# Designs tried in a protein design run: peptides against a protein of PDB entry 5FRP. Part 20

Target 1, 225 residues: chain A of PDB entry 5FRP
Amino acid sequence: VEWTESIPQIIATREDISKELNQALAKTFIDSDPRVRRTSVMIFNKVPVTEIWKNITNKAIYTSLLHLAREKHKEVRELCINTMAKFYSNSLNEIERTYQNKEIWEIIDTIPSTLYNLYYINDLNINEQVDSVIFEYLLPFEPDNDKRVHRLLTVLSHFDKKAFTSFFAFNARQIKISFAISKYIDFSKFLNNQESMSSSQGPIVMNKYNQTLQWLASGLSDSTK

## One batch from the design tools (peptide; aimed at target 1 Y119 N122 F170)

Design b2_p14_7_s4 (made by RFdiffusion4, then SolubleMPNN; from b2_p14_7, 4 letters changed)
Fold by OpenDDE base, seed 2:
Structure b2_p14_7_s4 (fold): chain B 225 residues (1-225), chain A 14 residues (1-14)
Amino acid sequence: as target 1 above (225 residues)
Amino acid sequence: PRVPRFLTKEDLEK
């Protein structure tokens, strides 16, 4: 743990991270101690993306990072999912594609697929986290249409079949959620109107309101889990 | 070092 904690400083200060250091770092990502693995993932959060790309050249490190998205240990997994999504976004924004970094980009370009494939686990907590990182890092709000489309195409260009299926399912779900929210709002307005509630439609709308709420709630994870 | 165990459906049910 202590050794791994020193790595961010070393990366920041040294221009030449030795092959040996990269090999040693690669081992920390598969260490039996979850604290070591956590610390290793945190390197990607503490070190600027440009410095990571410059100094971490062992592809096994990046591959190992992606694998941790499916780790049993919840804290490490959650950290990893957030980290890789952010790293992907930062890389797209700040790192040029060169001949030298091509092999690393081939791995990084699989991050979207890796994340979308997590939906197949069918866990509400994981689903919520993946939803979050998609909106925050993979497909963030972008007012420029050209940039938005370009980002979308970049994300999709490396999808496997499963990721595409998940992507379409995700979008379909979002549309349904949006519609449900709209109904919820309309029903809420109706229920807040005394005249409307006194009408023959009052009880009917109340039932629909409850059904809509239940449906919306069923799609949300338990914050206590 | 030991490779971490990957998440299974069974793990989520426990």
Scores: peptide ipSAE 0.042, ipTM 0.733, DockQ to the pose 0.036
OpenDDE base, seeds 1, 3, 4, 5: peptide ipSAE 0.041, 0.042, 0.043, 0.036; ipTM 0.730, 0.738, 0.731, 0.689; seeds 1, 4, 5 fail the geometry check

Design b2_p14_8 (made by RFdiffusion4)
Pose (drawn by RFdiffusion4):
Structure b2_p14_8 (pose): chain A 225 residues (1-225), chain P 14 residues (1-14)
Amino acid sequence: as target 1 above (225 residues)
Amino acid sequence: MTLNEYFNELLESL
């Protein structure tokens, strides 16, 4: 851990080495101890994306980084998901493509598909995290009308069938959810004024809204929240 | 049917 903690500054201060470091971090990214794996993925977080793209070039680093996204260990998996997504976003907003660096890009480009494939594991927390992460770094809410799409295609550019089916299923659920929140408000407004304390639908509508709110809460990690 | 069951059905159907 002590050794792994020092790399970001070294990489940030010297290009003298890209050989031994690439040789070492590969082992550091698959070590048995989760502390060093976390301290390893923290590199992609602490040191700027450009210096990563310049200094570390070994194929195994990125594959291990993305591989850990499916890991049992939670603290490593979450930081991994967040990191490789923010990295994917920054790894397009700063670094162009040439004849030589494309060799590793096929990994950076399979990041969204890998991210979308996490939904298939069917974990509330993970689904929530991927949800939060995608709209934070991948498909941002800014800044304009045209580039969102221009990049949306680039995100969709490298998908497997699962990534597409899940990409679309996420969208198919959006309408049903909208049809829910809209009725949720249409039912929640029932308390604006006295419509039916026990009249028209008092004994029935309360237990439609009260039971309907559970349907939206069934997808969240903490439904009681 | 839960939201997660509905989402899994969508995934299976596609």

Design b2_p14_8_s1 (made by RFdiffusion4, then SolubleMPNN; from b2_p14_8, 5 letters changed)
Fold by OpenDDE base, seed 2:
Structure b2_p14_8_s1 (fold): chain B 225 residues (1-225), chain A 14 residues (1-14)
Amino acid sequence: as target 1 above (225 residues)
Amino acid sequence: KTLQEDFKELLEKL
């Protein structure tokens, strides 16, 4: 009988420890030292998604993670953007929606919108990173059409107006890039044909080739910035 | 040491 009475105390102690841990972690996410913030973000990369959802119950931690996407410290920001995108994808794949985790899901479901809103910063490095994580984690290659459409609808279902605008702009840019790459290939084939280069079209194609290269290069971040 | 300090120390070792 006495052992049964100790169980509530043990559970209460564990809950207290869990609460204290969550409170401590919430503080490390907003610590003045970027190394502490970086290490805090790395928890989401080192710990399995199922264990994170089980043990990290303070919604402020997830909110703080999302805020770090706009961090001034470049390394922390870049890590955060990759981490939140990956965490979103893993959560969709591995975590069931329950009554108990509903409040956390409401935050996690805003990750796509948070990422697409980064395009408004108008930073080429950030734009490239957002492009990368969209292709890798948010909208990955999926051969099953139904699954692909379902993922797309899930991503779009929580967009704000700004995210939708960025999404459409991104898609328009992708179409333009695809077209430019196709033309680049055609121009390259033409330039490799000596007879074609000796034709009246030679100088015209060369000019278009250079314009295409300049356009493609202008869309890429300067790796030296 | 506060729990926060211990947690920071742990994070620095990870």
Scores: peptide ipSAE 0.028, ipTM 0.702, DockQ to the pose 0.013
OpenDDE base, seeds 1, 3, 4, 5: peptide ipSAE 0.026, 0.028, 0.027, 0.026; ipTM 0.694, 0.697, 0.696, 0.702

Design b2_p14_8_s2 (made by RFdiffusion4, then SolubleMPNN; from b2_p14_8, 5 letters changed)
Fold by OpenDDE base, seed 3:
Structure b2_p14_8_s2 (fold): chain B 225 residues (1-225), chain A 14 residues (1-14)
Amino acid sequence: as target 1 above (225 residues)
Amino acid sequence: MTLQEDFQKLLEEL
C-alpha cells in the first residue's frame, strides 16, 4: 500500500525533472558564452534523432537552434548550420508526423527556409556552407524519382517568398555550372583529338574552351574567397 | 554519452 502512494510522487518528480532539464537546456542556447551554446548544439549531434524528439519537448529549444544559424560566433554558427540541416534530414527519414509532435514539426519544417535565407547575408563562407548542406542533407542525390520529387516538394512546401527566390537563383546557377562543365568536357575531348585540333574548328573550340575555363574559375574563386 | 549525461554536463555549466 505505501509503495502505491509513492508512485504518483515519483512520476510527478520525474516529470518535473524532465521539465526542469528542458528549461535549463533552453537557457543554454541563449547563453552569453559561445562555448555553452556550442555544447548545446552538440547535443543534437551526439544524441540520436529519435531520442532528441522524445526527450526535448520544449519548442523554444528548436527555435533557438534555428536562430543560431545567424550567430556572430563563427564556429557556433557553422556547427549550427550543419547540425540543423542534418537534423532536418534525419527527422524526415526517422520521425513520424503525429498530433503530439506537430508543434515541433512546424518549427523543423522551417529549417530549409532558414537555410536558404542565409544567402541574403552575402557572406561567401556562409554561402559555401549552405550550398554544401543543401546537397548533403536537404536535397541529397536520390536515384528514385518519386522519392526525390517527394523530398523536393517537402522542402519547398514551407518556403517563404525569400527562400523561393534564393532557391531559384541557386538552381539557375547550378544549371549554368553544369552546362559549363559539360561544355568543358566536350571541348577537352575535341582538343585531345589531334585530327579535331588540326581542323578549322580547332582554334574556335580552343577559344571556347578557354572562355569556359575562365568562367568556371571565376565562379569558383568567388566561392572560395 | 547518453542524453542524460549531456544534460547533466549542461546543468553543471550553467
Scores: peptide ipSAE 0.049, ipTM 0.736, DockQ to the pose 0.013
OpenDDE base, seeds 1, 2, 4, 5: peptide ipSAE 0.028, 0.042, 0.014, 0.009; ipTM 0.651, 0.750, 0.470, 0.480

Design b2_p14_8_s3 (made by RFdiffusion4, then SolubleMPNN; from b2_p14_8, 5 letters changed)
Fold by OpenDDE base, seed 3:
Structure b2_p14_8_s3 (fold): chain B 225 residues (1-225), chain A 14 residues (1-14)
Amino acid sequence: as target 1 above (225 residues)
Amino acid sequence: KTLQEEFNELLKKL
């Protein structure tokens, strides 16, 4: 009889502890000190995705994580962008969609839109980072056609209008970059051949090479800034 | 590290 009476108290205590932990963690994500915010984001990198989903039940934490992608502090922002992209990918791979976690999935499913919307800031450093996380985490290389299509459809299924626009612009840019790189390689091969360089086409190809290089470089951020 | 361990480390920095 005594053990049965203790069960409700234990359950209530565990729920209370979990609630308090989630409330405390939610506060750290919005702390004025960027070091505190950074440490909060790092929890998502250090803790397995399955444990995050199990123990972090406060929606405000996930919303705050996504919001940090636009914060002023560069280091925290960059960490957040990488973290949320990785967390999205890991969640898709390891977390099942259930009735109980539906509300958290509604937030997590907005991560692709959140990332693609960062292109509207028109910052080269942010653009490069978003490009990187798209290829690494959102739409990684997958040799299986069905898996690739499924991932693509999953990513697109929750896009807002702005994210779709950015998606199409991104793809168009990638095609142009790919073409430019191909031409850069061709021109480099031509210029490395002494006979070709001494031909009437030599100066023309050199000019095209320089133009291509300049165009490619113009899309890159200054690594020193 | 467990979530609790990471949280405890976070609390020490607050």
Scores: peptide ipSAE 0.055, ipTM 0.755, DockQ to the pose 0.014
OpenDDE base, seeds 1, 2, 4, 5: peptide ipSAE 0.025, 0.042, 0.023, 0.022; ipTM 0.660, 0.745, 0.564, 0.549; seed 5 fails the geometry check

Design b2_p14_8_s4 (made by RFdiffusion4, then SolubleMPNN; from b2_p14_8, 6 letters changed)
Fold by OpenDDE base, seed 1:
Structure b2_p14_8_s4 (fold): chain B 225 residues (1-225), chain A 14 residues (1-14)
Amino acid sequence: as target 1 above (225 residues)
Amino acid sequence: MTEQEDFNKILEEL
């Protein structure tokens, strides 16, 4: 009987410990030291998604993680962007939606919007990273049409107006890039033909080739910065 | 080491 009466206290104590731990962890995400913030983000990379959802119950931690996507410290920001995108994908694949985790899912479901909203910062490095994580984690290539559509609808269903605008702009850009690459290839083939290069069209195509190359290059981040 | 133990170690390093 006494042992049974102690079980609620033990559970309560464990919950309290868990709560205290979560509160302590929440503070690390807003620590003034970027190394501490980095280490906090790394938890989401080192711990399986199922264990994260089980042990991290404080909403503030997830909110803080998302906020770090706009952090001033470059390394922490970049790590955070990759981490949250991966975490989103893993969560969709491995975590069931329940009544108990609904509030956390409401936060996690905003990750796509959070990422697409980073395009408004107008930073080429950030844009490149967001492009990368979209293709890798948010909207990966899926050969199954039903799964692909379902994922797309899931991502879009939680978009804010700005995210939708960014999404359309992104897609329009991809089409333009694809077209430019196609033209680049065509011009390259033309210029590799000696007869074509010596023709009256040679100089014109060379100019178009250079313009296309410059346009493509202008959309790339400086990897040295 | 359980996944939980790994998680706790990470938290202790914070």
Scores: peptide ipSAE 0.025, ipTM 0.664, DockQ to the pose 0.013
OpenDDE base, seeds 2, 3, 4, 5: peptide ipSAE 0.021, 0.024, 0.019, 0.018; ipTM 0.531, 0.652, 0.516, 0.506

## One batch from the design tools (peptide; aimed at target 1 T165 F170 K176)

Design b2_p15_1 (made by RFdiffusion4)
Pose (drawn by RFdiffusion4):
Structure b2_p15_1 (pose): chain A 225 residues (1-225), chain P 15 residues (1-15)
Amino acid sequence: as target 1 above (225 residues)
Amino acid sequence: STLNEEFNEFVEELE
């Protein structure tokens, strides 16, 4: 851990080495101890994306980084998901493509599909995290009308069938959710004024809204929240 | 049906 903690500054201060470091971090990314794996992925977080793209070039680093996204260990998996997504965003907003660096891009480009494939594991926390992460770094809410799409295609550019089916299923659920929140408000407004304390639908509508709110809360990690 | 069940059904239908 002590050794792994020092790399970001070294990479940030010297290009003298990209050989031994690439040789070492590969082992550091698959170590038995999760502390070192975390301290390893923290590199992609602490040192700027450009210096990563310049200094570390070994194929195994990126594959291990993305590989850990499916890991049992939680603290490593979450930081991994967040990191490789923010990295994917920054790895397009700063670094162009040439004849030589494309060789590793086929990994940076399969990041969204890998991210979308996490939904298939069916974990509430992970689904929540991927949800939060995608719209934070991948498909941002800014800044304009045209580029969102221009990049949306680039995100969709490297998908497997699963990534598409899940990309679309996430969208198919959006309408049904909208049809829920809209009725949720239409039912929640029932308390604006006295419509039925026990009249028209008092004994029935309360237990439609009260039971309907559970449907939206069934997908969240903490439904009691 | 839970949201996760409906999402899995959607995925199966699309596949």

Design b2_p15_1_s1 (made by RFdiffusion4, then SolubleMPNN; from b2_p15_1, 4 letters changed)
Fold by OpenDDE base, seed 4:
Structure b2_p15_1_s1 (fold): chain B 225 residues (1-225), chain A 15 residues (1-15)
Amino acid sequence: as target 1 above (225 residues)
Amino acid sequence: KTLLEEFNEIVKELE
């Protein structure tokens, strides 16, 4: 392992540390061992975003991070998806766009498109995870209208055609889910009322309730996978 | 953790 020999050299200057670290990380992100790749991804999760941007200057590292979103190893892939989404959000919030970091931003700005393109894999587990990270990191709840719109425009500004299609599909699904949940609540209230259940509408509501539950359940990933 | 600390964890896993 050639990079292991470079570790002692990391002790010299901050600049030297950065160079050696970049070289080492570029290798670990593409290592054949999933554990090594996992640990590499964890750097982006645990290290402050400002320190990452300051010290990680090799574009290949960022490109490799994004590529892991489609990795075959489930655990690494899942970690990567969460990590890259969070890193994107933190970067938008804390990192200024400068001439010096322009090339890195060009890569980071593709994270939303990368994530939305995962919907085309047609895997329920991946879909749920993408939904989750979009809600939590890419397009989080923001009461300030200007900030919310700015974030949305930023996210959409680098979309390809497929990402846009996925985006609209996602929104449509969210609306349907919200509606279904609302119906579930209403049905539950109705079903808990004995008088209502004894009415002519009782069987009809029960049927709709069951259909709603089935629909909601069908959207969930298999917990055994 | 610092970048260096996380890198050291990678090294430990490789050993």
Scores: peptide ipSAE 0.288, ipTM 0.868, DockQ to the pose 0.014
OpenDDE base, seeds 1, 2, 3, 5: peptide ipSAE 0.273, 0.283, 0.263, 0.278; ipTM 0.860, 0.866, 0.855, 0.863; seed 5 fails the geometry check

Design b2_p15_1_s2 (made by RFdiffusion4, then SolubleMPNN; from b2_p15_1, 5 letters changed)
Fold by OpenDDE base, seed 1:
Structure b2_p15_1_s2 (fold): chain B 225 residues (1-225), chain A 15 residues (1-15)
Amino acid sequence: as target 1 above (225 residues)
Amino acid sequence: MTPLEEFNKIVEELE
């Protein structure tokens, strides 16, 4: 009987300990030492996603994680961007949406927007990293059409206006790049043919080739412009 | 405890 009566106290104590742990962890994400912040981010890489969702219940921790995407310290920022993208993907795959975790999901669902908004910083290194994590974690290649569309819709459904604009601009740029590459190939083939090169069209195609190459060189440096 | 030590303790408890 006494043991049974102690169980609620033990549970309460564990909950209290969990709360204290969450509070302590929340402080580490905003610590002045970048090494502490880095180590804090690493927990999301070391601990299974299911255990994170179970044990990290303070929404402030997740909010703080997302804020580190704009961290001044380059290493911490880069780690955070990779970590949050991976965590988003893992969460979508492994964590069910429940009433109890709704508030956390509301934060996690903003990860795509958070990432796409980084394009507005107009930093080439950040852009490259965001491109990488989008294709690796947010919108990975999926051969199943239904799954692919569902993932896409999930990502887009929580976009803010800026993220949507970035997404559209990115895709439009990709289409243009693809077209330019196709033309580059066509022009190259034409110029590699001696008869074609000697024709009246030769100089015209050469000019177009050079223009295409120049455009590609400028465009490939920043896929978001 | 340093913030790092506190963190390490937290990580150990979460693992």
Scores: peptide ipSAE 0.036, ipTM 0.610, DockQ to the pose 0.013
OpenDDE base, seeds 2, 3, 4, 5: peptide ipSAE 0.028, 0.016, 0.017, 0.031; ipTM 0.409, 0.482, 0.484, 0.424; seeds 2, 5 fail the geometry check

Design b2_p15_1_s3 (made by RFdiffusion4, then SolubleMPNN; from b2_p15_1, 5 letters changed)
Fold by OpenDDE base, seed 5:
Structure b2_p15_1_s3 (fold): chain B 225 residues (1-225), chain A 15 residues (1-15)
Amino acid sequence: as target 1 above (225 residues)
Amino acid sequence: ETLLEEFQKIVEELE
């Protein structure tokens, strides 16, 4: 009997704790100290996605997470970009869409657009990171054709006009990179052949090789930054 | 780690 009487108090306490936790987290995500913001983002990395969805019910927290993608503090921004991409992928895989979580899903479904919109910042480091998370989390390798297409359609279904533009630009760039790499290999093989190098085509291919290398290098961020 | 444990770390950093 005493145990049964304690159950409502425990439930009430848990609800109170949940409310307080959500309120506190909402504040820490917008804290002036980047360390606090970083630690807040890390919750989404360290805690299972199912537990996050159960315990974090304040939509403002999710909105704040997405806003950190444009954070001035580099470390926090980079962490946020990786975290939100991973969280999106995990959510698609593990979280069902219900009436109760609809409002949160409306925010989470904007993650792809949020990430693709980062290309407009025109920062090479950000571009490389966005490229990486697209391949790793948003549009990962999927051997099942139906699942792959479904994922693609899911991502595209919530795009704004800017995200679509970035998506097409990204794909076009990847094709160009692939072509450039192929040419780089061909030129390298040619230049490694002494007979070919001594031919009249040697200097021409060398020039093309250098141009290709320069183009490839121009797309890479500074490793020191 | 649990959500609570991660939150506790944030609180500790705030102090």
Scores: peptide ipSAE 0.145, ipTM 0.828, DockQ to the pose 0.014
OpenDDE base, seeds 1, 2, 3, 4: peptide ipSAE 0.022, 0.024, 0.027, 0.126; ipTM 0.585, 0.670, 0.693, 0.817; seed 1 fails the geometry check

Design b2_p15_1_s4 (made by RFdiffusion4, then SolubleMPNN; from b2_p15_1, 5 letters changed)
Fold by OpenDDE base, seed 3:
Structure b2_p15_1_s4 (fold): chain B 225 residues (1-225), chain A 15 residues (1-15)
Amino acid sequence: as target 1 above (225 residues)
Amino acid sequence: MTLLEEFNKIVKELE
């Protein structure tokens, strides 16, 4: 009988620890020191997604994570963008939607919109990173058509108007890039053929090759910045 | 790693 009386106290203690941890983490996410914020973001990378969902119950932490995507500190921002995208994907794969976690899901479901809205900053580095995380985490390659469509619908289901606009622009750009790459390959093959290079079309193809290359390069960020 | 372990690392870095 005595051991049963200790159970509520143990549970209460665990709840207290959890509360304190959440409060402390909430503070570290908004700390003035970028190193502290960085370390806070890294928790989402180092701790399994299931444990995060179980133990981090303070909504402010998730909201703060999303806000860091627009942070001035480059390293923290970049880490945050990758982290939130990965976390979103892992959550979709591993976390069931329940009544208890509904409020957190409401925040997590905004991650795609948050990411697509970063295109409006009009920064090439950010754009490149967003492109990367879209292909890696948000809309990864999926050979199963049903799964692919389901993922797409899930991602789009919580888009705001701005995110939709960015989505369409992104897709249009990807089509153009794909076409340009195809042409680049064709031109390269042509130019690598000596007989073709010596033909009357040689100079014309060379010009088109250069134009295509310039266009492709213009969309790339400067790796030195 | 547990959430607690990672948090403790943060705290240690802040001291």
Scores: peptide ipSAE 0.258, ipTM 0.858, DockQ to the pose 0.014
OpenDDE base, seeds 1, 2, 4, 5: peptide ipSAE 0.247, 0.247, 0.253, 0.250; ipTM 0.850, 0.852, 0.855, 0.852

Design b2_p15_2 (made by RFdiffusion4)
Pose (drawn by RFdiffusion4):
Structure b2_p15_2 (pose): chain A 225 residues (1-225), chain P 15 residues (1-15)
Amino acid sequence: as target 1 above (225 residues)
Amino acid sequence: ETLNEDFNEYIENLE
């Protein structure tokens, strides 16, 4: 851990080495101890994306980084999901493509598909995290009308069938959710004024809204929240 | 049905 903690500054201060470091971090990314694996992925977080792209070039680093996204260990998996997504975003907003660096890009480009494939594991927390992460770094809410799409295609550019089916299923669920929140408000407004304390639908509509709110809460990790 | 069940059914139907 002590050794792994020092790399970001070294990489940030010296290009003298990209050989031994690439040789070592590869082992450091698959170590038995999760502390070192965390401290390893923290590199992609602490040191700027450019110096990463310049200094570390070994194929195994990126594959291990993405590989850990499916890991049992939680603290590593979450930081991994967040990191490789923020990295994917920054890894397009700063670094162009040439004849030589494209060799590794086929990994950076399979990041969204890998991210979308996490939904298939069916975990509430993970689904929530991927949900939060995608719209934070991948498909941002800014800044304009044209580039969102221009990049949306680049995100969609490298998908497997699963990534597409899930990408679309996430969208198919959006309408059903909208049809829910709209009725949720249409039912929640029932308390604006006295419509039926026990009249028209008092004994029935309360237990439609009260039971309907559970449907939206069934997808969240903490439904009781 | 839960949101997760609906989401899995959507995926199955699309596949």

Design b2_p15_2_s1 (made by RFdiffusion4, then SolubleMPNN; from b2_p15_2, 7 letters changed)
Fold by OpenDDE base, seed 1:
Structure b2_p15_2_s1 (fold): chain B 225 residues (1-225), chain A 15 residues (1-15)
Amino acid sequence: as target 1 above (225 residues)
Amino acid sequence: MTQLEEFNKIIEELE
């Protein structure tokens, strides 16, 4: 742990990281101690993206980072998901594609697919986190249409079949959620009107209101778990 | 029935 904690400083101060250091770092990502794995992931958060790309050239490190998205240890997994999404976004913004870094980009370009594939785990906490990082890092709000389309195409261009399926399912769910929220509002307005509530439709709308709430609530993760 | 399937059923009933 102590050794791994020193790595960000080493990367920040040294222009070139030795092959041996990269190999040693690669081992920390697969260490049996979750604290070591956590510290390894934190390197990507503490070191500027440009320095990471410059100094971490062992592709196994990047592959291992992506693998930690399915980590058994919840804290490490959650950290990894946020880290890789952010790293992807920062890389797109700050790192040029060259012949020399092509192999690393081939791995980094799979981050969106890796994240969308997490929906197949069918865990509400994971789903919520993936939703969050999609909106924050993968497909952030972009007022420029050309930039937005370009980002979207970039994200989709490396999707596997499963990721595409998840992507479409996600979008379909968003539409359904939007519809449900709209209905919730309509039902709420109806029920807040005394005349409407006293009408023959009152009990019917109340039932629909409750069903809508139950549906909306069922999609929310338990923050205590 | 998955939560998603149940949700879809509810949404279909609301439409």
Scores: peptide ipSAE 0.028, ipTM 0.572, DockQ to the pose 0.103; fails the geometry check
OpenDDE base, seeds 2, 3, 4, 5: peptide ipSAE 0.026, 0.024, 0.026, 0.026; ipTM 0.565, 0.530, 0.571, 0.574; seeds 2, 3, 4, 5 fail the geometry check

Design b2_p15_2_s2 (made by RFdiffusion4, then SolubleMPNN; from b2_p15_2, 8 letters changed)
Fold by OpenDDE base, seed 3:
Structure b2_p15_2_s2 (fold): chain B 225 residues (1-225), chain A 15 residues (1-15)
Amino acid sequence: as target 1 above (225 residues)
Amino acid sequence: KTQLEEFNEIVKKLE
């Protein structure tokens, strides 16, 4: 019976510790020193997703994480973009939606939109990174059709208008890239055949090959092509 | 340094 009286105090102490931790972390995410901000982002990479969700309950921290995707410091920004994409994917895979974590999920669900909105900055490096994280984390290869569709619908379900626009542009580009790659393969096969190269079609194919390569090289970071 | 110390403490608690 005596131990039961200590439970409220223990719970209160834990709540206090948790609160202090969250308050401290919220400050480090907005610290003037980019090294401190970087280290803060790294927590999301070093700590398992389940532990993050359990221990980081201040929604301001998650909001701050998302804001760092547009910060001036390149290294921190790049780290943030990768981190938030990975965290989103891991959360979808490992974290159940409950009443208690609903407010955090509301923020996390905006990560895809946040990433797609980065295309409007019109920076080639950012575009390339966004493309990369989309393929790696947001819309990874999934052979199961039902799972693939479910993931896609989940990603799209919280898009704003701008994100939808960029998404469609991206998809259009992906189709073109796929087509270009197919043509590249065909051209490469043709070019490797000496008999074909000696034909009247040789110069034509060479030209198309070069055009395809140029397009691929320039278009990989351009969501509008 | 204070923010870094706080950060390190946070990381240790999360590990």
Scores: peptide ipSAE 0.047, ipTM 0.701, DockQ to the pose 0.014
OpenDDE base, seeds 1, 2, 4, 5: peptide ipSAE 0.023, 0.030, 0.029, 0.027; ipTM 0.553, 0.679, 0.588, 0.648; seeds 1, 4 fail the geometry check

